# Peptides against a protein of PDB entry 5HB3: the designs that were tried, part 34

Target 1, 150 residues: chain A of PDB entry 5HB3
Amino acid sequence: RQMQDRCMSEYNQRIRNAPEGSIDPFRMACYKIIGRCDLSNRSLDGLQTDVNDWIWLQFNLARETDRSLELAGESYGLAELQASIREIGLKHFPKTAAEDTNGSFGMFFYLQILAGMFEQAIAYLYPFSYVDAVHFAIALTYYGLLRPVD

## One batch from the design tools (peptide; made by RFdiffusion4, then SolubleMPNN)

Design b1_p13_3_s4 (from b1_p13_3, 5 letters changed)
Fold by OpenDDE base, seed 2:
Formats: structure tokens, sequence, C-alpha cells
Structure b1_p13_3_s4 (fold): chain B 150 residues (1-150), chain A 13 residues (1-13)
């Protein structure tokens, strides 16, 4: 908690008081990641990042913590991340194989798997790639991560 | 694909 408080203090101080152009984006990224500062803005501003960095950051920031220790109004756990992934899916990914023009279905499947949305992931993948969906379903079932209907 | 997707997602909150 002490470290988090220090990160938050420094983060906020720099955002408010740093001269224009003087902010080190890497330092701010460290505060963001380590201190989980400013969970309302889950991006690394001023850095050259890609989709993998974004994905990593979302999952890194999503933590199951005692809500009493979180800043008021800033709670970001797995449930919130899963909700975000659902919304992202609805907005930016194909719903059917007929809508898939660029093969992006695999990325959404990947996001769902990372988020532990296994049943949804398999259900989603099935119409796009039957064979892959079956293989993943078998594997997930084997490890007790997918609950087959009796 | 990844670049286009990232442009869509980078500001997602």
Amino acid sequence: as target 1 above (150 residues)
Amino acid sequence: MNKELFEKLKDWN
C-alpha cells in the first residue's frame, strides 16, 4: 500500500505540475503499471505500443483486490475486464463467419480465452473454425476449465 | 489486422 500511495502521489503531482513536454512517458508507465494509477485511463500515453502491449496492460491492471483498498470510483478486476471484452467483441469483431472479412475472429477468441471466458470463447469460435473449437473444448474440458453439459 | 485493431482499441476504457 505504501508503494501504491507513493506512486499515486507522484503520478498525480507530475500530471498536474510538470511543465509541458517534461513528462517522461516511461516513468508514467511505471506508475501506471506498478501503482495502478488512473485506472480510468488504461493506456500508456506517449509510448509506442501495439495490440499486445494493450492486451498485456489490460490484464496487468485487472486485479482482484480488496475494494476497501482501492481508490473511490476506481475498481478494475476480472469482471470489469470481461465486460470490456464483451463490449469490444460486440463493437469490433465479426459475429458470424459471413461477417469475417479479415480473419479477426481469432483475436477475439484469444481475448476471451485470456479472460477465462471459456464457454463463450468456444461458442464463438465454433462457427468460424469447427476443428479448432473442438480441440480447444477438449483441452479445456480436460483441465476442468470448461463445464460440459451433462 | 493488428495495427487496425490496435487503433480501435488503444483508447478503450
Scores: peptide ipSAE 0.262, ipTM 0.851, DockQ to the pose 0.761
Fold by OpenDDE base, seed 4:
Structure b1_p13_3_s4 (fold): chain B 150 residues (1-150), chain A 13 residues (1-13)
Amino acid sequence: as target 1 above (150 residues)
Amino acid sequence: MNKELFEKLKDWN
C-alpha cells in the first residue's frame, strides 16, 4: 500500500508539474506497472510498444483486489479484462472464417485463453480451426478448465 | 498483422 501510494503520488506530480518534454516515459511506465497508476489509460505512452506489450500490460494491471482498498472508480480486475476482451473481439476480430483475411482469429483465441474464457475461446476457434479447437477442448477438459455440458 | 492490430488496440480503454 505504501509503495502504491508513493507511486501514485509521484506519477500524479510528474504529470501535473513536469515541464513539457521532460517526462521520462520509462519512469512513467514503471509507475503505471508497479503502482497501477492511471488504470483508465492502460497504455505505455511515449514508448514504442507492440501488441504483445499491450497484452502483457492488460494482464499485469488486472488484479483481484479488495474493492474496499481500490480507489473509487479505478477497479480493474479479471472481470473487467474479460469484458474488454469480449468487446475487442466484437469490434476488431473476424466472426467467421470468411471474414478472416489475415489469420487474426488466433490472436483473439489467445486473448480468450489468457483471460480464462475457455468455453468462449473454444466456441470461437471451432469454425476457424476445427482440429485445433478439438485438441484444445480435450486438453482443457483434462485439466478441469472446461466443463462439458452433460 | 500484429502492427495493424496493435494500432487498433493501443488506445483501447
Scores: peptide ipSAE 0.255, ipTM 0.848, DockQ to the pose 0.741
Fold by OpenDDE base, seed 3:
Structure b1_p13_3_s4 (fold): chain B 150 residues (1-150), chain A 13 residues (1-13)
Amino acid sequence: as target 1 above (150 residues)
Amino acid sequence: MNKELFEKLKDWN
């Protein structure tokens, strides 16, 4: 708690008071990651990042904390991440094989797997790659992660 | 593809 408070204080102070061009983006990234500062903006500003960095950050910031200890509006756990992934899927990923022009279905499948959305992931993958969907379904079932619908 | 996707996702909140 003390470290988090310190990170938040330093983060806010620098955002508000730092001279233009004096902000070290790596330091700000450290405050964001370690202190979970500014959870409403889950990006690393001023850094050259890619999709993997973004994914990593989303999952790193997602924590199951006692909601009673979190300030209102600052909760970001697995449920919120899963909700975000669903929304991203609806907006930015193909829904059918016919809509897939760039082969991006695999990335959405990957996001769902990382988020523990196994049933949805298999259901999504099935029309794009039947063989792969079956193999993943078998594996997930073997490990007790997939609950087949009766 | 990854770059284009990232440009769409980077501002996601």
Scores: peptide ipSAE 0.234, ipTM 0.841, DockQ to the pose 0.730
Fold by OpenDDE base, seed 5:
Structure b1_p13_3_s4 (fold): chain B 150 residues (1-150), chain A 13 residues (1-13)
Amino acid sequence: as target 1 above (150 residues)
Amino acid sequence: MNKELFEKLKDWN
């Protein structure tokens, strides 16, 4: 808690008071990651990032914390991440194989798997790749991660 | 993931 408070203080102070062009983006990234500062903006400003960095950051920031310790309005856990992934899926990923021009369905499937949305992931994959969906379903069931509908 | 898709996700909050 003390470390987080210090990170937050330093982060806010630098954002507000640092001269233009003097902000070290790596230092700010450290505060973002370690201190979980500014959870409303889950990006690493001033850094060149790719999709893997973005994914990593989203999952790193999504923590199960005692709600009593979180500042009001800045809770970001697994549930919020899952909700975000659902919304992203609805807006930016193909719904059918006919809509998929870039093969991006696999990335959405991957995001759902990472987020533990196993049933949704299999359901989504099924119309794109039946064989793969069945194989993943078998594996997930074997490990007790997929709940078969009785 | 193509560049366009990543740019859309990057700004997602």
Scores: peptide ipSAE 0.231, ipTM 0.838, DockQ to the pose 0.620

Design b1_p13_4_s1 (from b1_p13_4, 8 letters changed)
Fold by OpenDDE base, seed 2:
Structure b1_p13_4_s1 (fold): chain B 150 residues (1-150), chain A 13 residues (1-13)
Amino acid sequence: as target 1 above (150 residues)
Amino acid sequence: MDKLLEELRNWKN
């Protein structure tokens, strides 16, 4: 808690008072990650990031905490992340194999798997790659992560 | 992919 408070203090101080161009984006990233600072902005400003960096950050920031202990407006957990993945999917990824022009379905499948959306991920993958969907379904079932409909 | 990345960087719930 003490470390988090210090990170938050430093983060806020730098955002407010640092001269333009003097902010080290890596240092700010460290404060963001360690301190979970400013959860309304779940990005690493000033850094070149890819999808993997983004999703990693989301998971790092997501916590299943007692909402009663969190500051108002700073609740970010798995449910919110999953909601984001769904929305991203609807906006940026093909819904059917016929819509897939760039083979990007695999990325959305990947994001869903990471987010624990196993049933949705398999259902999504199935029309794009039957064989892969079956293999993942078997594996997920084996590990008790996929609930077969009885 | 570039559009997606831009959207992700600016993503707000």
Scores: peptide ipSAE 0.265, ipTM 0.840, DockQ to the pose 0.461
Fold by OpenDDE base, seed 3:
Structure b1_p13_4_s1 (fold): chain B 150 residues (1-150), chain A 13 residues (1-13)
Amino acid sequence: as target 1 above (150 residues)
Amino acid sequence: MDKLLEELRNWKN
């Protein structure tokens, strides 16, 4: 708690008071990650990031805590991340093989797997790559992660 | 992918 409070204080002070161009984006990233500062803005400003960096940050910020102990607006867990991935999928990724022009279906499949959305991931992959979907389904079933529909 | 990254950076839940 003390460390989190210090990170939050330093983070807010620098955002408000630091001269333009003097902010070290890596230092700000450390405050955000360690202190979970400003959970409403889950991005690393001033850094060149890709999709892997984004999803890594989301998982690092996500916590399964008792919601009763969190302040209003600070709740961010796996369920919220999964909801975000669903929304991203609907907006930015192909729904059918016919819509896939760039082969981006694999990235959405990957995001769903990372988020534990195994049934949805397999169902999504199936029309794009039947063989891969079957192999992943077998593996996920073997590890008890996939619940086959009776 | 660039459009996706831009949206992810501005993503608000």
Scores: peptide ipSAE 0.256, ipTM 0.837, DockQ to the pose 0.432
Fold by OpenDDE base, seed 4:
Structure b1_p13_4_s1 (fold): chain B 150 residues (1-150), chain A 13 residues (1-13)
Amino acid sequence: as target 1 above (150 residues)
Amino acid sequence: MDKLLEELRNWKN
C-alpha cells in the first residue's frame, strides 16, 4: 500500500508539474504498472507497444477487488477486460474465414484464451481452423475449463 | 494491424 501510494503521488505530481517534453515515458510506465495509476488510461504513453504489450498491461492493471474499496471510476477487473476483448474482436478481427486475409484470427483467439473466454475462443476458432479448435477444446475440457454439453 | 494498435493505445471502456 505504501509503495502504491507513493507511485500514485509521484505519477500525479509529474503529470501536473512536469514541463512539456520532459517526462520520461519509461518512468511513467513504471508508476502506472506498479502503482496502478490512472486506470482511465490503460496504455503506455510515449512508448512503442504491440498487442502483446497491450494485453500484458491490461492483465497487470486488472484487479478483482471489492468495488467498495476502489475509488469511484477506477474499477477495472477481468469482466471489464473481457468486455474490451469482445469489442475489439467485433471491430478489428475477421468474423469468418472468408474475411481473413492476413491470418489475424489467431491473435483474437489468443486474446480470448488469455482472458478466460474459453467457450467463445473455441467457437471462434472452429471455422478458421477445425483441427486446432478440436485440440484446444480437448485440452480445455481435460483441465475442466470447458464444460461439454451432455 | 497498425489501425488496431492505434485503437488499442487509445482504448477506453
Scores: peptide ipSAE 0.268, ipTM 0.842, DockQ to the pose 0.440
Fold by OpenDDE base, seed 5:
Structure b1_p13_4_s1 (fold): chain B 150 residues (1-150), chain A 13 residues (1-13)
Amino acid sequence: as target 1 above (150 residues)
Amino acid sequence: MDKLLEELRNWKN
């Protein structure tokens, strides 16, 4: 708690008071990650990030905490992340194999798997790669992560 | 991919 408070304080101070162009984005990233600062902005400003960086950050920020303990508007857990993944999927990834022009379906599958959206991930992958979908389904079932319908 | 990245960087729930 003390460290988090310090991170938050430093983060806010720098955001408000740092001269233009003087902010070290890596330092700010550290505060963001360690302190979970400003959960309304779940990005690393000033850094060139890719999808992997983004999703990694989301998981680092996500916490299953009692919402009663968090400030209003600062709740961010797995459910919110999953909702984001769904929305991202709808906007940016092919819905059918016929729409896939760049092979990006694999990335969306990957994001869903990371987010624990196993049933959705398999269902999504199935029309793109039947064989892979079956293999993943078997594996997920074996580990008790996928619940096949009887 | 670029559009996705841009949106992810500005992603808000």
Scores: peptide ipSAE 0.266, ipTM 0.841, DockQ to the pose 0.440

Design b1_p13_4_s2 (from b1_p13_4, 7 letters changed)
Fold by OpenDDE base, seed 2:
Structure b1_p13_4_s2 (fold): chain B 150 residues (1-150), chain A 13 residues (1-13)
Amino acid sequence: as target 1 above (150 residues)
Amino acid sequence: MEKLLEELRNWKD
């Protein structure tokens, strides 16, 4: 808690008071990650990041914590991340194989799997790649992660 | 992928 409070304080102070161009983006990233500062902005400004970095950051920031212990009333857990992934999917990924021009369906499948949205992920993948969907379904079922409908 | 990344960076709930 003390470390988080310090990170939050430093983060806020720098955002508000630092001269333009003087902010070390890596330092700010550290505050963001360690302190979970400003959870409404889940990006690392001023850094060259890729999709994997973005994904990693989302999951790093997502915590199942007691809301009573959250600073400033901000909560960001797995449920919120899953909701975001659903919305991203609806807006930016193909819904059908016919809409897939760039083969991006695999990325959305990947995001859903990482987020534990196994049933949705399999259902989504099935029309794009039947064989892969079946293989993943078998594996997920074997590990008890996919609940077969009786 | 680059377009997707840009969209993800600008993603707001």
Scores: peptide ipSAE 0.198, ipTM 0.824, DockQ to the pose 0.577
Fold by OpenDDE base, seed 1:
Structure b1_p13_4_s2 (fold): chain B 150 residues (1-150), chain A 13 residues (1-13)
Amino acid sequence: as target 1 above (150 residues)
Amino acid sequence: MEKLLEELRNWKD
């Protein structure tokens, strides 16, 4: 808690008082990750990031906490991340194999798997790649992550 | 992919 408080203090102080262009974005990223600062802005400003960086950050920031202990707007857990992934999927990824022009379906499948959306991930992958969907379904079932429909 | 990245960077709940 002491370290988190220090990170939040430093983060807020720098955002408010640092001259423009003087902020080390990597240092700010460290404060954000360790302190879970400003959860309304789940990005690393001033850094060139890709999808892997984004999803990694989301998981690092996500915590299952008692909502009663969090201030309004500070609640960010797995459920919120899953909701975001669903929304991203609807906006940016192909819904059918016919809409897939660049093979981006694999990225959305990947995001869903990481977020524990196993049933949805398999259902999504199936029309794009039957063989892969079956293999993943078998593996997920073997590890008890996918519940077979009785 | 670039459009996706831009939206992810600006992603707000």
Scores: peptide ipSAE 0.257, ipTM 0.849, DockQ to the pose 0.453; fails the geometry check
Fold by OpenDDE base, seed 3:
Order: structure tokens, then C-alpha cells, then sequence
Structure b1_p13_4_s2 (fold): chain B 150 residues (1-150), chain A 13 residues (1-13)
């Protein structure tokens, strides 16, 4: 708690008072991750990031807490992340094999798996790669993570 | 994928 409070204080102080161009983006990233600062902005400013960096950050910031104990705008859990992944999928990834121009379906499948959206992930993968979808389905079923339907 | 990355960097709920 003390460390978190210190990180939040330093983060806010630097954002408000630091001279332009003097902010170390890596230091600010550390404060954001450790202190969960400014959860409305879940990005690492001033850094070149990819999709893996983004999803890693989302999981690190996500918490399953009692929402009644959180201030307005500070609640961020797995459900919100899953909703974001669904929205991203609708906007940026192919819906059918015929729409796939660059093989990006694998990335969306990967994001869904990470987020525990197993049934949706398998259903999505099936028309793109039948063999892979079946193998993942078998494995997920074996571990009790997938609920097969008739 | 550049459009995706741009949106992710500016992502809001």
C-alpha cells in the first residue's frame, strides 16, 4: 500500500509539474503498472508498443475486486477486458476465411484464449484452421476449460 | 495492423 501510494504520488507529480520533454517514459510506465495509476488510460505513452505489450499491460492492470469498494472509474477486471477484445475483434480482424488477407486470424484467436474466451476462440478458429481448432478443442476439453455442445 | 496499434494506444472504454 505504501509503495503504491508513493508511485501514484510520483506519477501525478511528474505528469503535472515536469518540464516538457523531461519525462522518462519507462519510469512512468513503472509507476503506472505498480501503482495502477490512471486506469482510464491503459497505455504506455512515449513507448513503441505492439499488441503483446498492450495485452500484457491489460492483464497486469485487471483486478477482480469488489466494485463496491472502488471509486467510480477505477474498476477494471476480466469482464471489461473480454468486452474490449470482442470489440477489437469486430473492428480489426477477419470474420471469415474469405475476408482474411494477411493471416491475422491467429492473433485474434490468441487474444481470446488469453482472456479465457475458449468456446468463442475455438468457434472462431474452426473455419480458418480446422485441424488446429480440433486439437485445441481436445486439449481444452481434457483440462475442463471447454464445454462441448452437441 | 498499424490501424489496430493506433487504436490500442488510444483505447478508451
Amino acid sequence: as target 1 above (150 residues)
Amino acid sequence: MEKLLEELRNWKD
Scores: peptide ipSAE 0.254, ipTM 0.849, DockQ to the pose 0.395
Fold by OpenDDE base, seed 5:
Structure b1_p13_4_s2 (fold): chain B 150 residues (1-150), chain A 13 residues (1-13)
Amino acid sequence: as target 1 above (150 residues)
Amino acid sequence: MEKLLEELRNWKD
């Protein structure tokens, strides 16, 4: 708690008071990650990031906290992340095999798996790769992660 | 992928 508060204080102070170009983006990233500062902006400014970096950051920032303890509007947990993944999927990934020109379906499948959206992930993968979908379904069922529809 | 990355970097709830 003390460390988090200190990180938040330093983060806010630097954002407000540091001259342009003087901010070390890596240092700010550290404060962001450790302090969970400014959860409304879940990005690392000044750093080149890819999809893996983004999703890693989202999971790092996501916490299952008692909603009663979080300030109104700053709650970010797994449910919010899952909602974001759904929205991203609808906007940026192919819905059918016919729409897939770049083989990007695998990335969306991957994101859904990471987010624990197993049923949706399998359902999505099925029309693109039947064999892979079946294999993943078997594995997920074996581990009790997939709920078969009765 | 570039468009996706740009949107992810600017992702707002």
Scores: peptide ipSAE 0.256, ipTM 0.850, DockQ to the pose 0.446

Design b1_p13_4_s3 (from b1_p13_4, 6 letters changed)
Fold by OpenDDE base, seed 1:
Structure b1_p13_4_s3 (fold): chain B 150 residues (1-150), chain A 13 residues (1-13)
Amino acid sequence: as target 1 above (150 residues)
Amino acid sequence: MEELLEKLRNWKD
């Protein structure tokens, strides 16, 4: 808690008071990751990042914490991450195979799998790739992650 | 991938 408080204090101070262009983006990223500062903005500004970095950040920040311990009153756990992924899917990923122009369906499937949305992931993948959906369903069932409908 | 990243960064907008 002490470390988090210090990170938040320094993060807020720098955002408010630092001259333009003087902020070390790596240092700010450290505060974001370690201190979970400003959870409403889950991005690493001023850094050259890729999709994997973005994904990593979303999942790294998602933690089940007692809301009473969070200073900002904002909770960001697995449920909130899953909700975000659902919304992202609705806005930015193909809903049907006919809408898929660039093969991005695989990325959305991947996001759902990482978030533990196994049933939804399989259901989504099925119309895009039947064979892959069946193979993943078998594997997920084998590991007890997918419950077969009785 | 760059286009996708931009969409992901701004998904709330």
Scores: peptide ipSAE 0.465, ipTM 0.918, DockQ to the pose 0.504
Fold by OpenDDE base, seed 5:
Structure b1_p13_4_s3 (fold): chain B 150 residues (1-150), chain A 13 residues (1-13)
Amino acid sequence: as target 1 above (150 residues)
Amino acid sequence: MEELLEKLRNWKD
């Protein structure tokens, strides 16, 4: 708690008071990751990142904290991450095979799997790749992760 | 992939 408070204080002070170009982006990234500062902006500014880095950051910042201990009014846990992934899917990923020009359906499937959205992931994959959807469904069922609809 | 990253970064907008 003391460390988090210190990180937040330093983060806020630097964002507000540091001259342009004087901020070490790596230091700011450390505050973001360790201190979970400014959870509304889940990006690492000033750093060259890729999609995997973005994914990693989203999941790293998602924590189940006792609501009683979160000083900041914004909770960001697995449920919020899942909601975000759902919204991202609706906005930025193909809904049908006919819409998929870049083969990006696999990335959305991957995001859903990482987030534990197994039923939704299989349902999404099915129209794009029937065979793959069936194989994943079998595997997920075997491990007790997929709940078959009775 | 760069285009996708930009979409992901700005998904709230």
Scores: peptide ipSAE 0.464, ipTM 0.917, DockQ to the pose 0.499
Fold by OpenDDE base, seed 3:
Structure b1_p13_4_s3 (fold): chain B 150 residues (1-150), chain A 13 residues (1-13)
Amino acid sequence: as target 1 above (150 residues)
Amino acid sequence: MEELLEKLRNWKD
């Protein structure tokens, strides 16, 4: 708690008071990751990042905490992450093979798998790659992660 | 992938 409070204080102070161009983006990233500062903005500004870095950050920040201990608006767990992934899918990923222009369906499948959305992931993958969907379904069922429907 | 990253960063918008 003390460390988190210190991170939050330093983060806010630098954002508000630091001269333009003087902010070390790596230091700010540390405050974001360790202190979970400003959870409404889950990005690393001023850093050259890729999609994997973004994914990593989303999952790293997601924590199952006692909501009673969190300040209002600072709750970010697996459920919120899953909800975000669903919304992202609706906005930015192909819904059918006919809409797929760049093969990005695999990335959305990957996000759903990471988030434990196994049934949705298999259902999504099936029209894009039947063979892969069946193989993943078999594996997930074997490990008790997928509940087959009749 | 850069375009996708930008979309992901701004998905709330």
Scores: peptide ipSAE 0.465, ipTM 0.918, DockQ to the pose 0.489
Fold by OpenDDE base, seed 2:
Structure b1_p13_4_s3 (fold): chain B 150 residues (1-150), chain A 13 residues (1-13)
Amino acid sequence: as target 1 above (150 residues)
Amino acid sequence: MEELLEKLRNWKD
């Protein structure tokens, strides 16, 4: 708690008071990751990152914490992450095979799998790649992660 | 991939 409070304090102070261009983006990233500062902005500004870095950050910041212990009243857990992924899917990923121009369906499938949205992931993948969807469904069922409808 | 990253970063917008 003390470390988090300190991170939050330093983060806020720098955002508000630091001269333009004087902020070390790596230091800010550390505050973001370790302190979970400003969970509404889940990006690392000023850093060259890729999609994997973004994904990693989303999941790293998502924590099941006792809401009573959260300082800023901001809760960001798995449920919120899943909701975000759902919204991202609706906005930026193909809904049907006919809409898929860039083959990006696989990335959305991947995001859903990472988020534990197994049923939705399989349902999504099925029209794009039947064979892959079946294979993943079998595997997920084998591990008890996919609940077959009786 | 860069375009996708930008979309992901700004998905709330």
Scores: peptide ipSAE 0.463, ipTM 0.917, DockQ to the pose 0.507

Design b1_p13_4_s4 (from b1_p13_4, 7 letters changed)
Fold by OpenDDE base, seed 1:
Order: structure tokens, then C-alpha cells, then sequence
Structure b1_p13_4_s4 (fold): chain B 150 residues (1-150), chain A 13 residues (1-13)
């Protein structure tokens, strides 16, 4: 808690008081990751990042914590991450194979799998790639992650 | 991939 409080204090102070362009983006990233500062903005501003960095950050910041222990009253756990992924899917990923222009369906499938949304992931993948959906379903079932319907 | 990243960064907008 002491480290988190210090990170939050320094993060807020720098955002408010530092001259434009004077902030080390790597330092700010450290505060965000370690201190979970400003959970409403889950991005690494001022850094050259890729999709993998974004994904990593979303999952790294997700924690199951008691809301009473969070300073800013912000909660970001697995449920909130899953909700975000659902919304992202609705806005930015193809809903059907006919809408898929660049093969991005695989990325959305990947996000759902990482978030433990196994049933939804398989259901989503099935119309895009039948063979892959079946193989993943078998594997997920084998590991007890997918519940077969009787 | 760059376009996708931009969409992901701004998904709340």
C-alpha cells in the first residue's frame, strides 16, 4: 500500500505540474503498472507500443482487489476486462465471416481466450474457421475449461 | 496492425 500511495502521488503530481514534454514516459509507465494509477486510462502514452503491449497492459492491470482498499475507488478486475472485450468486439471486430476484410477475427478470438471467455470464443470462431473451432473446443474440454452441453 | 492498435486504444470513444 505504501508503494501504491507513493506511485499515485508522484503520478498525479507529474501529470498536473510537469511542463509539457518534460515527463519521462517510461517512468510514468512504471507508475501506472506498479501503482495501477488512473485505471480509466489503460494506455502507455508517449511510448511506441504495439498490440501485444496493449494486451499485456490490460491483463496486467486487472486485479481482484477489495474496492475498499483502492484509493481512487476504481475497480478493474477480470469481470471489467471481460466487459471491455465484449464492447471492443461489438465496435471493432467483424461479427460475421462476410464482414471480415483483414482476418482480424483471430485477434478477437485470442482476446476472448485470454480473458477466459471460452464458450463465447468458440461460438465466435466457429463461423470463421470450423476446423480451428472444433480443435480448440476439444482441447478446452480436455482441460476442463469448456463445459459440453449434454 | 497500426490501425487495430489505434482502435483498441480508443475503444471507449
Amino acid sequence: as target 1 above (150 residues)
Amino acid sequence: MDELLEKLRNWKN
Scores: peptide ipSAE 0.442, ipTM 0.902, DockQ to the pose 0.504
Fold by OpenDDE base, seed 5:
Structure b1_p13_4_s4 (fold): chain B 150 residues (1-150), chain A 13 residues (1-13)
Amino acid sequence: as target 1 above (150 residues)
Amino acid sequence: MDELLEKLRNWKN
């Protein structure tokens, strides 16, 4: 808690008071990751990142913490991450095979799997790749992760 | 990939 408070303090101080261009983006990234500062903005500014880095950050910041320890309005756990993935899917990923121009359906499937949204992931994948959806469904069922509707 | 990354970064906007 003391370390987190210190990170938050330093993060806020630097964002507010640092001269333009003087902020070390790596240091700020450390505060973001370790201190979970400003959870409303889950990005690493000033760094060259890719999609995998973004994904990693989303999941790294998601924590099941005691709500009593979280600052008011900054709860970010698995449920919030799952909600975000649902919204992202609705906005930025194809809903049907006919809409898929870039083959990005696989990335959304991947995000849902990582977030434990197994039923939704299989349902989403099915119209894009029947064979793959069936294979994943079998595997997930085997491990007790998929709850098929009776 | 860059376009997708930008969409993901700004998904709340």
Scores: peptide ipSAE 0.443, ipTM 0.902, DockQ to the pose 0.499
Fold by OpenDDE base, seed 3:
Structure b1_p13_4_s4 (fold): chain B 150 residues (1-150), chain A 13 residues (1-13)
Amino acid sequence: as target 1 above (150 residues)
Amino acid sequence: MDELLEKLRNWKN
């Protein structure tokens, strides 16, 4: 708790008071990752990052903590991550094969799988690639991760 | 991929 409070204090102080161009983006990233500062903004500013870095950050910050110990507004677990992925899917990924111009459906499928949204992932993938969807469904069922609808 | 990253960073907007 003391470490988190110090990280938050330093993070906020630097964002507000540091001269322009004097902020070390790696130091700010450390506050974000280790201190979980400003969980409403889950991005690393001032760093050259890719989609995989973004994905890693989302999952790294997601923690199942006792909600009673968290300050109001700082709760970010698997449920919140899953909700974010659903919203991202609705806004930025194709819903049908006809809407897919860049083949980005695979990335959304990947995000859903990582988040444990297996039934939704298979249902989403099926109209884009039915063969792959069936293979993943078989594998997920084999490992007891997919619950078939009776 | 750069466009996708920008969309992901700003998904709340």
Scores: peptide ipSAE 0.443, ipTM 0.902, DockQ to the pose 0.492
Fold by OpenDDE base, seed 2:
Structure b1_p13_4_s4 (fold): chain B 150 residues (1-150), chain A 13 residues (1-13)
Amino acid sequence: as target 1 above (150 residues)
Amino acid sequence: MDELLEKLRNWKN
């Protein structure tokens, strides 16, 4: 808790008071990751990152915290991450095979799988790739992660 | 990939 408080204090102080261009983006990233500072902004500004880095960050920041222990901080857990992924899907990913111009459906499927949205992921993938959807459904069912409708 | 990343970073906007 002391470390988190210190990270938050330093993070806020630097954001507010640091001269423009003087902020070390790596240091800020450390505060973001370790201190979970400013969870409303889940990006690493000033760093060259890729999609995998972004994905990693989203999941790294998502924590199931006891709400009783979280003071005035924003709660960001798996449920919030899942909600974010749903919204991202609606905005930026194809809903049907006919809308898929860039083959990006696989990335959204991947995000849903990572987030444990298995039923939604399979349902989404099915019209894009029937064979893959069936294979994943079988695997997920085998491991008890997909609930077949009786 | 870069375009997708930008979309993801700004998904709330």
Scores: peptide ipSAE 0.440, ipTM 0.901, DockQ to the pose 0.506

